# Ledger of designs, part 195: peptides against a protein of PDB entry 5Z08

Target 1, 168 residues: chain A of PDB entry 5Z08
Amino acid sequence: RQKDEWAKKTSSLMKQLDWFIGEHLGAMLAAEELGGPVVGELMEIDPDDLSAGFNAHGKLKKATSQPDLDRRQRRIDDIWGPQDEQGQAHKRKRGADEALAASAEMRDLIEQLMNKLVEAGGDNSATYVEIPRESAAARFLVRSKVAMFHPNDARRLRLVDFGRDLDD
Target 2, 222 residues: chain B of PDB entry 5Z08
Amino acid sequence: GLPRLIDAIEEASKIPAKRRQTPIKPTIEKLTTHLYTHGASPDSLLRLADLLTLRNHLDQASLAAITRNLYPSSTVSDEVVLRFIGALGHGQLKPTLALQALFLRWLVMVYHLLENPGVLGQVYGVLFDLLDTAAIRPQLCHLLALVTRRKHVRPFRIQAILTLSRQTGGDPNLTGLLRVFKNYYPEIIVGDATKGRASAFKHPDPQWRQHLDEIQQRRSEA

## One batch from the design tools (peptide; made by RFdiffusion4, then SolubleMPNN)

Design b2_p20_7_s1 (from b2_p20_7, 6 letters changed)
Fold by OpenDDE base, seed 1:
Structure b2_p20_7_s1 (fold): chain B 168 residues (1-168), chain C 222 residues (1-222), chain A 20 residues (1-20)
Amino acid sequence: as target 1 above (168 residues)
Amino acid sequence: as target 2 above (222 residues)
Amino acid sequence: MVLTFRSLIEEISRNRRKLA
């Protein structure tokens, strides 16, 4: 009975995680892979700098002389406003496909990290997942303090063991 | 000039409509025409803010007409902003909620002319605590969308929006504000509250904006 | 309770370990 409740709770939490990845995180990771802003850097960027937008190189657009407010209103309009018809449809489709790919990569990486942590049975050396590249997904997990790179090998990533820090 | 019109309205505002020797409507029409043509200086804006926010004997239609024509000819001071913020909420001495909605709409439309946009960030809590007031919520959410910074996005405020969103059946303005919060903290799981229709917080009145720009341009040429 | 990505991963990870 208690195990069943825990299983149901875990399943519910996993559904919430999957939803979050698919609806929100995937688009941000895709933006980062395309040279957009890093989510962690966006968090440190002054909202005024965020309102200026990013150039094609992921750098903050220099505050052009337009009043900060027009930029904020434009940003809100750019985020939510009617996108002009033809040329944006292709960019939207490509962006959606990239967001789906980033979501799938993040889900797979999290699943591997969680499985390795369970399988390792307390052996920290066995908890590492080998990653083919330093993806936006991997970087996000590290910035979120959810995962850590191996100190000698940036291709090896492990989930932070949250259980040990509370029982010691 | 504008100061003399304000003087006349200030004096009339002290007297109940039934006891006025002269109808105030013609003077209000002259004022609104002047405001539409020339805008209001910072000093005139402060005086008009007091007329709009303090309890007096002016009728609601006159107050609304002044608010709709309240074009700044230059900047908007912190003092003017604080008069309008102080007029928000429930109370017998406060303006009607309909008039408060017009004030919030005005603040949205003139936000780019504020001498110190940070003043609204300092009173962020006051604005946020009024989100439960349905009559002003659309304009509050729009203003908060402009004002919100990372420092304002706190767990208790996220939870408050989520709770209020559930209670309101997913108000699109609250969903829009929650999306603004998420832009600062994308790692926040806001659940199904963001799946709904969100407000885009478009400029409330493009014609008013255009006319404001014309008034502002005339000052730069003088 | 506002769940963060981190708190969600932490809770799921802890629960999976207890179920194993």
Scores: peptide ipSAE 0.469, ipTM 0.527, DockQ to the pose 0.271
Fold by OpenDDE base, seed 2:
Structure b2_p20_7_s1 (fold): chain B 168 residues (1-168), chain C 222 residues (1-222), chain A 20 residues (1-20)
Amino acid sequence: as target 1 above (168 residues)
Amino acid sequence: as target 2 above (222 residues)
Amino acid sequence: MVLTFRSLIEEISRNRRKLA
């Protein structure tokens, strides 16, 4: 009975994770892979700097003399304003395909990381997943403090063992 | 001049309308015309903020007319801002919710003229706790969207917005504010509540903005 | 309960270990 409840709860949480990856995170990761802003670096960027926007290379645009407030309003308008129809359709399709690919990569990586942690049975050396490249997905997991690179090998990634941190 | 008009209105505000010897409406019209043409100095803004926020015998139409014409000729002080913030909420001594909505709209429209925008960040909690008040929520969300910084985005406030969004059937202003929160914490998993239409928080009155810019330009040339 | 990506991964991971 308890195991079934935990299984149902885990399934529900996994569905929420899959939804989040598919609806939000995949597009952000795809944008990063395409040279857009790094997800989570936005956390260290002064909200005032965020108002300046990012160029096509993800770099902060130099502050034009307009007050930070006009930039925020403009940014809100840019973020939430009606997306202009025509030129965005092709960019949307490519962006959608890249977002789907990024979502699939993230899901697969998370699944591998979780499985390795379970299989390792407490051996930290056995918890590492080999990654073919430092993807936006891998970087995001590290920035989110969900995963860690091997100290000597950036091709090895492991899930943070959250169970131990509560007992210490 | 503007100070004399304010003096006359201040004196009239102490007396019930039925006991006034002269109608105040012509003086209010002169004031609003002057404000529209020249704007209000910081000193005049403070006096007008007191007239607008403190309980007196002025009628709601006059208070609304003054608020709609409250063009700053220069900057807006912390003291003026705090008078308007202090006037928000429920209570017999508070202005009407309709007038409070006008105050919030005004703060949005003059936000770029604040001497210290950080003052609104200090009273962030007061503003946030009023989100349940439907009558002022649109303007309040817009102001909060401007004011919000990372330090204000706390788990309890995220949860409060999510709860209120569900209770309101997905108010687009709350969805808009939640997206502002997500800009600071992209890892916030917002469930189905954010699938709704979000407000873009566009400028409330483009004509008012244009006229304000004209008044502000005249000062820079003087 | 406010779910973050981190908290969600943590909870799923902990639950999977309990189910193994």
Scores: peptide ipSAE 0.476, ipTM 0.547, DockQ to the pose 0.251
Fold by OpenDDE base, seed 5:
Structure b2_p20_7_s1 (fold): chain B 168 residues (1-168), chain C 222 residues (1-222), chain A 20 residues (1-20)
Amino acid sequence: as target 1 above (168 residues)
Amino acid sequence: as target 2 above (222 residues)
Amino acid sequence: MVLTFRSLIEEISRNRRKLA
C-alpha cells in the first residue's frame, strides 16, 4: 500500500516533469542551442541585453546601440511571429523540431542521471553519466544545481545527491 | 498647426456636447488627420494624454479616435507614460475600460520610443495588480511581457498569476505572461493550468507600426 | 504549490530511491 502510494506520487511527479520539459523547458533549451539566451542566465540578462541579440557564440551582444526595444518585440515576434509567411512557418517548424529534440534530450539525460544515482547505492564514483556533448540540457542541470560535472572531466555528469544534505 | 487644434479641443472638452456652439467632430477629424500625417511632438503628446485621461466632456468615440492616431513624432516622456498608467483601473474618475485597453495597446506599440523604459518597471506593481480586470488583461499582459525583468518575478506574483490563470480557466494571456516569468525562473513548475495555448504577444497592429516608422523616419531626415 | 524544477527533481529522485 505505501509503496503503491509512493509509486503513484512518483508517477504524478514524473508527469509534471515531462510536461514542464515539453511545454516550457524544451523551447528555452532549443533557443539556447540556437544561440539564444541561456536559460537561467537569462535571469540576469537585462531584457535590454536580450534585445541586443546574441553573437554567434551565444554571448549577449553588448547593446552598443540603444537597446531597440522594438527589437525585443521583433524577437518576440520572431519567436512567436505570424504563421502566414512561409519563411516564418519554416522557422517555427524548425524551432518546434528543435524544442522537441531538446525536450527529448533533457528527459533522457534526467532519466539516466536518476537511474545512475539509484544504481550507485551511495558510491559517488558510480553516479556519473557520460554525456556526448556539453548540451544546453546538461548546462541547465548544472546551473539549476541539480547536477554536477566531474571535477576533472566535463563529459561526466552526476545528479546531486539531495538525500545526504538533509541528514547532515 | 497641431497646438491650435489641441487648444480648440481642450476648450470644447470643458463644455457638454449639447451646449457647444460648434460640433467638435470636424476638429477631431482635423486633429486625427494631422496626427496620422505628422505625429505628435512630446509637448503635444502630454496635452493629448491629459485630454485622454482626465475626465472631460469629450465623447468616447472621439477619445478612441485620438488614441488610435496617437503617433509620436519623437520620443515618449515619462510624464506621458505616467498619465496613461494613472488612468488605469476602476473608479468614477477613470476612463472607460475600453479606452484603458486602447491606452495599454498604445503603450505596447510605442514601447520602443519611451525615453525611459524603466519608468514602466517602476510602476510594475500597479500594472500587475490590474491583471484581474478582464477587459484590459490582454493588453496588460502584453505590456507586462515587455516590461518584466528578473526583479519583478517574485514568488508572490508567480503564485498570483497561477491562481488567476486557474480562476480564469487558463487565459492565454496569463499563460503567455507566465512563460515570460519562466524565462527568468525556468524552475517554476506551472501546474496543469498552463497546458493551454499561450499568447504570443505579437505586435497588435502591424500597419500602425509601419506608419509609425514612416513618421519617425521623416523626423530623422529633418 | 509552486514546485521548482530543482525541488521536483529532488523529490522524484528521493522517491525513486525509496522505491528501489
Scores: peptide ipSAE 0.481, ipTM 0.515, DockQ to the pose 0.238
Fold by OpenDDE base, seed 3:
Structure b2_p20_7_s1 (fold): chain B 168 residues (1-168), chain C 222 residues (1-222), chain A 20 residues (1-20)
Amino acid sequence: as target 1 above (168 residues)
Amino acid sequence: as target 2 above (222 residues)
Amino acid sequence: MVLTFRSLIEEISRNRRKLA
C-alpha cells in the first residue's frame, strides 16, 4: 500500500518533470546550443543586462544608457507574437527540432543520473555518469545545483545527493 | 494655449457640476483636441495627472476622455508616474477602478518615454499586491510584464501568482506574467498553470502608438 | 507544490531511493 502510493507520487512527479523539460527547458537548452543566452547565466545576469545583448564574445554589451524600453515590448512581442515570416517558419521548425532533441537529451541525462545515484548505494565514487560532451543540458544541471562535475574530470557528472544532507 | 485650458478645468473641478456657471464640456473638448494635436509637456502632464488622480468634481467621462488623449510631447517624469501609481487600489479617495485601468493602460503605452523606467521597479511591490483586483488585472499584468526584472522575481511572488491563478481559474494575464517570470528563472516549474491560454501583452492600441510617434517626431524636429 | 526544477529533482530522487 505505502509503496504503491510512493510509486504513484513518483510517477506524477516524473510527469511534471517531463512536462517542464518538454514545454520549457528544451527550447532554452536548444537556444544555448545555438549560441543563444545561457539559461543559468541568464539567471545571474541582471535582466537589464539581458536587454543590452551580448557581443560576439558573449560579453554583455555595455548597456547603452537609454534602455530601449521598446526593446522589452519587442521582446514580449518576440516571445508571444505571431512568428509570421516563412524564414521564421524554418527557424521555428529547426528550433522545434532542436528543442525536442535537447529535451530528449535532458530526460536521458536525468534518468542516468538518478539511476546511478540509486545503484551506488551511498558510494559517491560510483554515482558518476560519463557524458560524451559538455552539453547545455549538463551545464544547466550544474548551474541549477542539481548535478556536479567530477573535480578532475569534466566528462563525469553526478547527481547531488539530497538525502545525505537531511540525515546528517 | 494648453496651460489656460488646464487653469479653467482646475477651477471648474473645485465646483460641483450643478453649481458651475458655465458648462465644462466645451473646455474639456478643447483640451482633448489640443492634447491630440500637440501632446502635453512635462509640466502640463503633471497638472493633468493631478486632475485625473485627485478627487474633484469632474465627471468620469471627462476624466476618461483626458486620459485617452494624454499624449506626452516629451518625456514622462517620475512624479507623473507616481501620481498614477498612487491612485491605484481601493479607497474612497481613489479614482474608479475603470479609470485606474485606463491609467495602467496609459503607463504601458508611454513606458518607453519614462525619464526613469526604474521608478516603476521601485514600486513593483505596490503594483504586484494589486493583482487580486480583477478590474485592473489585465493592464496591471501587462505593466508588470514590462517592469519585471530578476530582482522582482522572488519565490513568494511566484507562489502568490500560482495561488491567484488557481483561484481565478487560470486567468490568461496571470499566465502571461508567469511566463515573464520564467524568462528570468527558467527552472520555475509552473505546473499546469502555464498550459492555459496566456495573454501575449500586445500593445493595447496600435493607432494610439502611431499617433504618439508622430507627436514625438515633431519635437525632435523642433 | 514543487516550485523549482531543483526541488522536483530532489523529491523524485528521494522517492526513487525509497522505492529501491
Scores: peptide ipSAE 0.465, ipTM 0.503, DockQ to the pose 0.254

Design b2_p20_7_s2 (from b2_p20_7, 7 letters changed)
Fold by OpenDDE base, seed 5:
Structure b2_p20_7_s2 (fold): chain B 168 residues (1-168), chain C 222 residues (1-222), chain A 20 residues (1-20)
Amino acid sequence: as target 1 above (168 residues)
Amino acid sequence: as target 2 above (222 residues)
Amino acid sequence: MVLTFRSLIEEIDRNRRKLA
C-alpha cells in the first residue's frame, strides 16, 4: 500500500515536472542556448517578447568546428534572422523546435541524474553523469542548486544529495 | 610637408629592405615627428591607413611607430575606418595581431572624431566575430563597448560571449562587454560570468588624448 | 520558478529513493 502511494505520488510529481519543463522552462532554456537571457533570475519573459526585440543584421559566423554546435548557431540565426513575413513563421516554428529540444534535453538529463544517484548506493564517485556539453539545461540545474559539477571535471554532473542535509 | 614624406615611404614600402638604396628609418622618424606636431589631414590619414593595412615591405617597428603617432588633425572618414577594420583577422595578407591591437586601440582613442560613428555599427558583426582572438580581445571589447547599441545585442551574441567568457575563465573584458549588453537589456541574466571583475574600459592612453586635444584645438583656431 | 523546480526535483528524488 505505501509503495503504491509513493509510486502514484512520484508519477504525479513527474507529470508536474514535465509540465513545468514543457510549458515554462523549455522556451527559456532554448532562449539561453540561443544566446538569450539566462534562466533563473528573470521574471517570466513571454516567448513573444523574445521574438519582438532583435532586428536582422547581426550574422555571427561561428567557426565550423563541431557540426552540432554549428547547427544550434544556425538555428539561432534562423530564429533571429531577418523578419520577413515568411521568416517570422519559420522563426516561430524554429523557436518551438528549439524549446522542444531544450525540454527533451532537460528531461533526459534529470532522468540520468536521478538514476545515477539511485544506482550509486551512497558512493558519491558513482553518481556523476557525463555530459557531452555544458548545456543551458546543465547550467540551470547547477544555478538552481539541484546539481553540482565535479570539482575537477566540468563534464561530470551529479544530482545534489538532498537526503543527507535533512537528517542532520 | 607630410604628403612628401608619405610619398617617400610609399615608394620605399614597395621595395624589400635589403634592396633599398637608403635606409627608411630617418624618413619614418621625420613622418612620426610631423604627425606628433601637426597631426594628419583626412587625405593623409587615408594614405597612412593604406600603408599600415596593406601588405608591404615596411618593418613592424615602423608601422607601430606610425600608428602610435596617428593623430587626426580633423575628422576620421568612413573610408579610413573601413581600412583598419578590413585589416583585422587571421591571414597571411593581414597585419600582425600586435599591429591589429594598435589599430583597435587607435579606433577607441579617435572614436569621438569619426565623421560617422554608425560605420562601426554597420561592421559590428565583423568585429564581434574576432572576440575569440585573444591578442586583440582587450581592445576589441573596448571598441565594442563604445559601438554597441540595442540593435546589436542579440541572443546569439549574448550566448557567444557567455560561452567565450567560460572558455577564457572569465576574461574581464568580456565581462565588461556583457555589462554593456545588460544596460540595453537589464533582463539579461549573465549568471556567474558577470559576477567577476569587469573592465571599466578606461581611456587607453591619457597622454595621447591630451596631445590629440591640443592638435584638434589648433585646427579650430585656424 | 527556480524554487518550484528545485522543490519538485527534491520531492521526486525523495520518493524515488523510498521506492528503491
Scores: peptide ipSAE 0.324, ipTM 0.362, DockQ to the pose 0.246
Fold by OpenDDE base, seed 3:
Structure b2_p20_7_s2 (fold): chain B 168 residues (1-168), chain C 222 residues (1-222), chain A 20 residues (1-20)
Amino acid sequence: as target 1 above (168 residues)
Amino acid sequence: as target 2 above (222 residues)
Amino acid sequence: MVLTFRSLIEEIDRNRRKLA
């Protein structure tokens, strides 16, 4: 009986998380991946503001010229730049596709992190997930204090153990 | 006196209306008149709470009339509060949702007379889980607005309100409750959910409040 | 947003651990 209640509650919360990722976070992560504003620094991202395009003032000051930033910035300019009606439809579709991809990446990463934490049985060394890249999703999890990188390996990410901090 | 009226109603509540030897309506009218004039003592209030919350053969109009005249002459005990909270939700043995809404409204109106306001904080989860029930949501949000403390403002509850607000098309009562949450955690990003009209959670019945105050003043003079 | 997200994850994790 109690397990069933916890299962139902977990299912409800997961649906809420999935919704939150899909409706709010995915678009923001996609924007960050494309060189838009960093998720969590923007307090009020109106989905309508996401649809209206980020104007030039949302640019984080250019830290150093990593070549991959230029390709993504071009994609933002290609997505949000004043292009013809056909270009805007393609941009909206690309934006939606990137938001879906970012949402899927975030969901998968969270699931992996949660599974590793359960499987580790209290062994902190076994709680790390290997990430193929430092994604916007990974960075957001760290900024939100949900996850932490391994001190010596930025390819290893773990979920913060929230349980220990409450019982101590 | 009030105890004898309650005795008669308790006995009548055990019997289906069609099998009663005498109509109960005159006794209910005497009870409601007495309650309006003098209020209910803690002991009488508990007995009336049982009559209102337990399954019996009293008609809905009589139960509603008693609830509308349920003026406490003194304080409201934890036991009385818990009777009303226990009566909330869905179930064959529970009161109608219309009557539950009246109970929640009553709890809002007598909140300042609770012996221990903290009792509602202990059952906060039970109350919060009923927010999806549209019929009681307005009064439930108002009660939660009074009861909410920092310890209750949990992230899962923030998200639950946000989700439910979207699903309901921005219910003003949910928006109002979310504003209460934001008072404890200003950093809560509520997005479009706060752009809508919020309920101010004004007193549900100013005339009832005034009459309650008159009954309460008589106690302080006795 | 960040607090809501964090809180959801925390609560989900807490409930998943109770189920394990």
Scores: peptide ipSAE 0.323, ipTM 0.432, DockQ to the pose 0.302; fails the geometry check
Fold by OpenDDE base, seed 1:
Structure b2_p20_7_s2 (fold): chain B 168 residues (1-168), chain C 222 residues (1-222), chain A 20 residues (1-20)
Amino acid sequence: as target 1 above (168 residues)
Amino acid sequence: as target 2 above (222 residues)
Amino acid sequence: MVLTFRSLIEEIDRNRRKLA
């Protein structure tokens, strides 16, 4: 009975996580991979401020009058400009595909991290997942304090053990 | 008329109570009686909003009495709304939290009379960031429930409510606001916060509403 | 966003550990 309740709860939470990843996180991660703003630093950015864009450090670029506004405005205009309905549809489709790919990567990474943590049985050395690259997904997990890199190997990522902090 | 009463109160508000030659209470009573009978025009509302929100020498009871009788005879301008929003939060120059709660309650009750309801949506972030202030949270959640649109339902705000709900032991007003969010995104995990009683955000004062409607009807007949 | 995400992961992890 109790195990069934935990299983149901876990399933429900997983569905919720999947939704969150798919509906909110995937597009943002895809944007980050494409050189867009860093996910999580923008929590208070007005959509108008989003248009001003972010520096390489994810900080809001002050709308300095620099010609890069023209490039971003061109990018916005290239995104929103009177491109033929077909060109806009293709760009929207590509963006959707990239968001789906980012969502899938995040889901897979989380699943691997969680599985390794369960399999390790308390052995911290066995909890690491090897990542092929430092993806936006991996960076987001670390920034979120959900995961940590191995101190000596940035290709190894582990889930933060949240259980220890509650018992101390 | 109402403008003359406001003039007298404005002048009295500049002087500490101990230095006033005449008690202000009779003038406040005349003002509140007039407001109850006729309501306030847009111009009068702006002047009264300044009296209520700016630091002056009026006593809290007088300010509360004016707020409780602040019936608009017409619409409520963006400027009036912004005066009340600007008065929210912590600070030595800001009204008391008790008075701020009355302002938020007033905004809820006159929401349908706003010239531009979108103005509250523009200051949504300012309102949302005040949710940690327990004294104004009930009215603030109610106002946010009215103002919230899909564009405001962001992951960070969902989390902020969830976190605050945990910290408060499941405040029913926060649960109510989270249910409003869930209407836009049914998939939002409300967790254990949904198991609690949620506020239904009912009208705070049905009698006040009825009286407001009577004042509003008289204008349409004139 | 980050906190919601973290909270979800934490709760999922906690429940998964209870199932193990």
Scores: peptide ipSAE 0.328, ipTM 0.415, DockQ to the pose 0.289
Fold by OpenDDE base, seed 4:
Structure b2_p20_7_s2 (fold): chain B 168 residues (1-168), chain C 222 residues (1-222), chain A 20 residues (1-20)
Amino acid sequence: as target 1 above (168 residues)
Amino acid sequence: as target 2 above (222 residues)
Amino acid sequence: MVLTFRSLIEEIDRNRRKLA
């Protein structure tokens, strides 16, 4: 009985997580991958260093007087903003596809992390998932204090053991 | 044991092949077999790193064979890492670019065993400046992809990689590295430079990894 | 947002551990 209740609750929570990822987080992660703002902690970016961006020719674009934040927001608006101009439909489609991809990546990554944690049976060395790249999803998990990289291998990610942190 | 094999090879390395009394190949084979079976201790790794990186009379095939079997049984010290890094680049005293590529590949494969992964971050500039060397670029980009942290992602390096990417016709390894940079600063406007084919920087040798894991597991049980 | 996400993951993890 109690196990069944926990299973049901877990399933319900997973559905909520899936919804959250799909409806909210995926788009933001996609925006980050596309050069939008970092989801979560505003990285101390020197505006002077990145504000201008780089063109396809590797030349620093002329620094517009707008803060990096405004440029990021503008890019998000250009990608995800209302369809005011004809060229936005293709950008939106791309954005939607990237949001779906980011959502799928996040879901898969979380599932792998959780599965490895269960399989490890308390062995922290066995809890690591090998990630093919440091994605926006992976970074978000780390920033959120949900996951951590292996100290010596940035391609290995594990779920934070929330149970052990409570006993210390 | 391994130390005696290294001693024999060190002595042989001082002598031109034509002047050796005994063929070195059998000793190299014994060494590589031993390395494959047991791995190399930190002390042995240092000695082998010197053999691999310093100019000597060992043939390229032997050096390559040692490098391909250079399984650490334990950790990899900063000193060992720095030997390999110091061997990179152009110069008459440097190992061949083919061997340098093997060293970089090795560093990629043992990255998780470094006593201090930060040591590579300290020499990041040295590594980055070698990106123009086409022969080592694939492995170098892979290593840099592992080593890169936010502090390394600077405007001048972004510009440099973009410039080099254009000059190389969009080398997928450079594109891959640029994507790593973008991971730290997603807001970097890099234009079409990231739209091309990029390397995923997959593990260079899954079988080598598996065998390394087996060697490392034996250490953990001891 | 981050807090909500973390809380969900934590709760899921806690429940999964109870099932093990």
Scores: peptide ipSAE 0.327, ipTM 0.368, DockQ to the pose 0.257

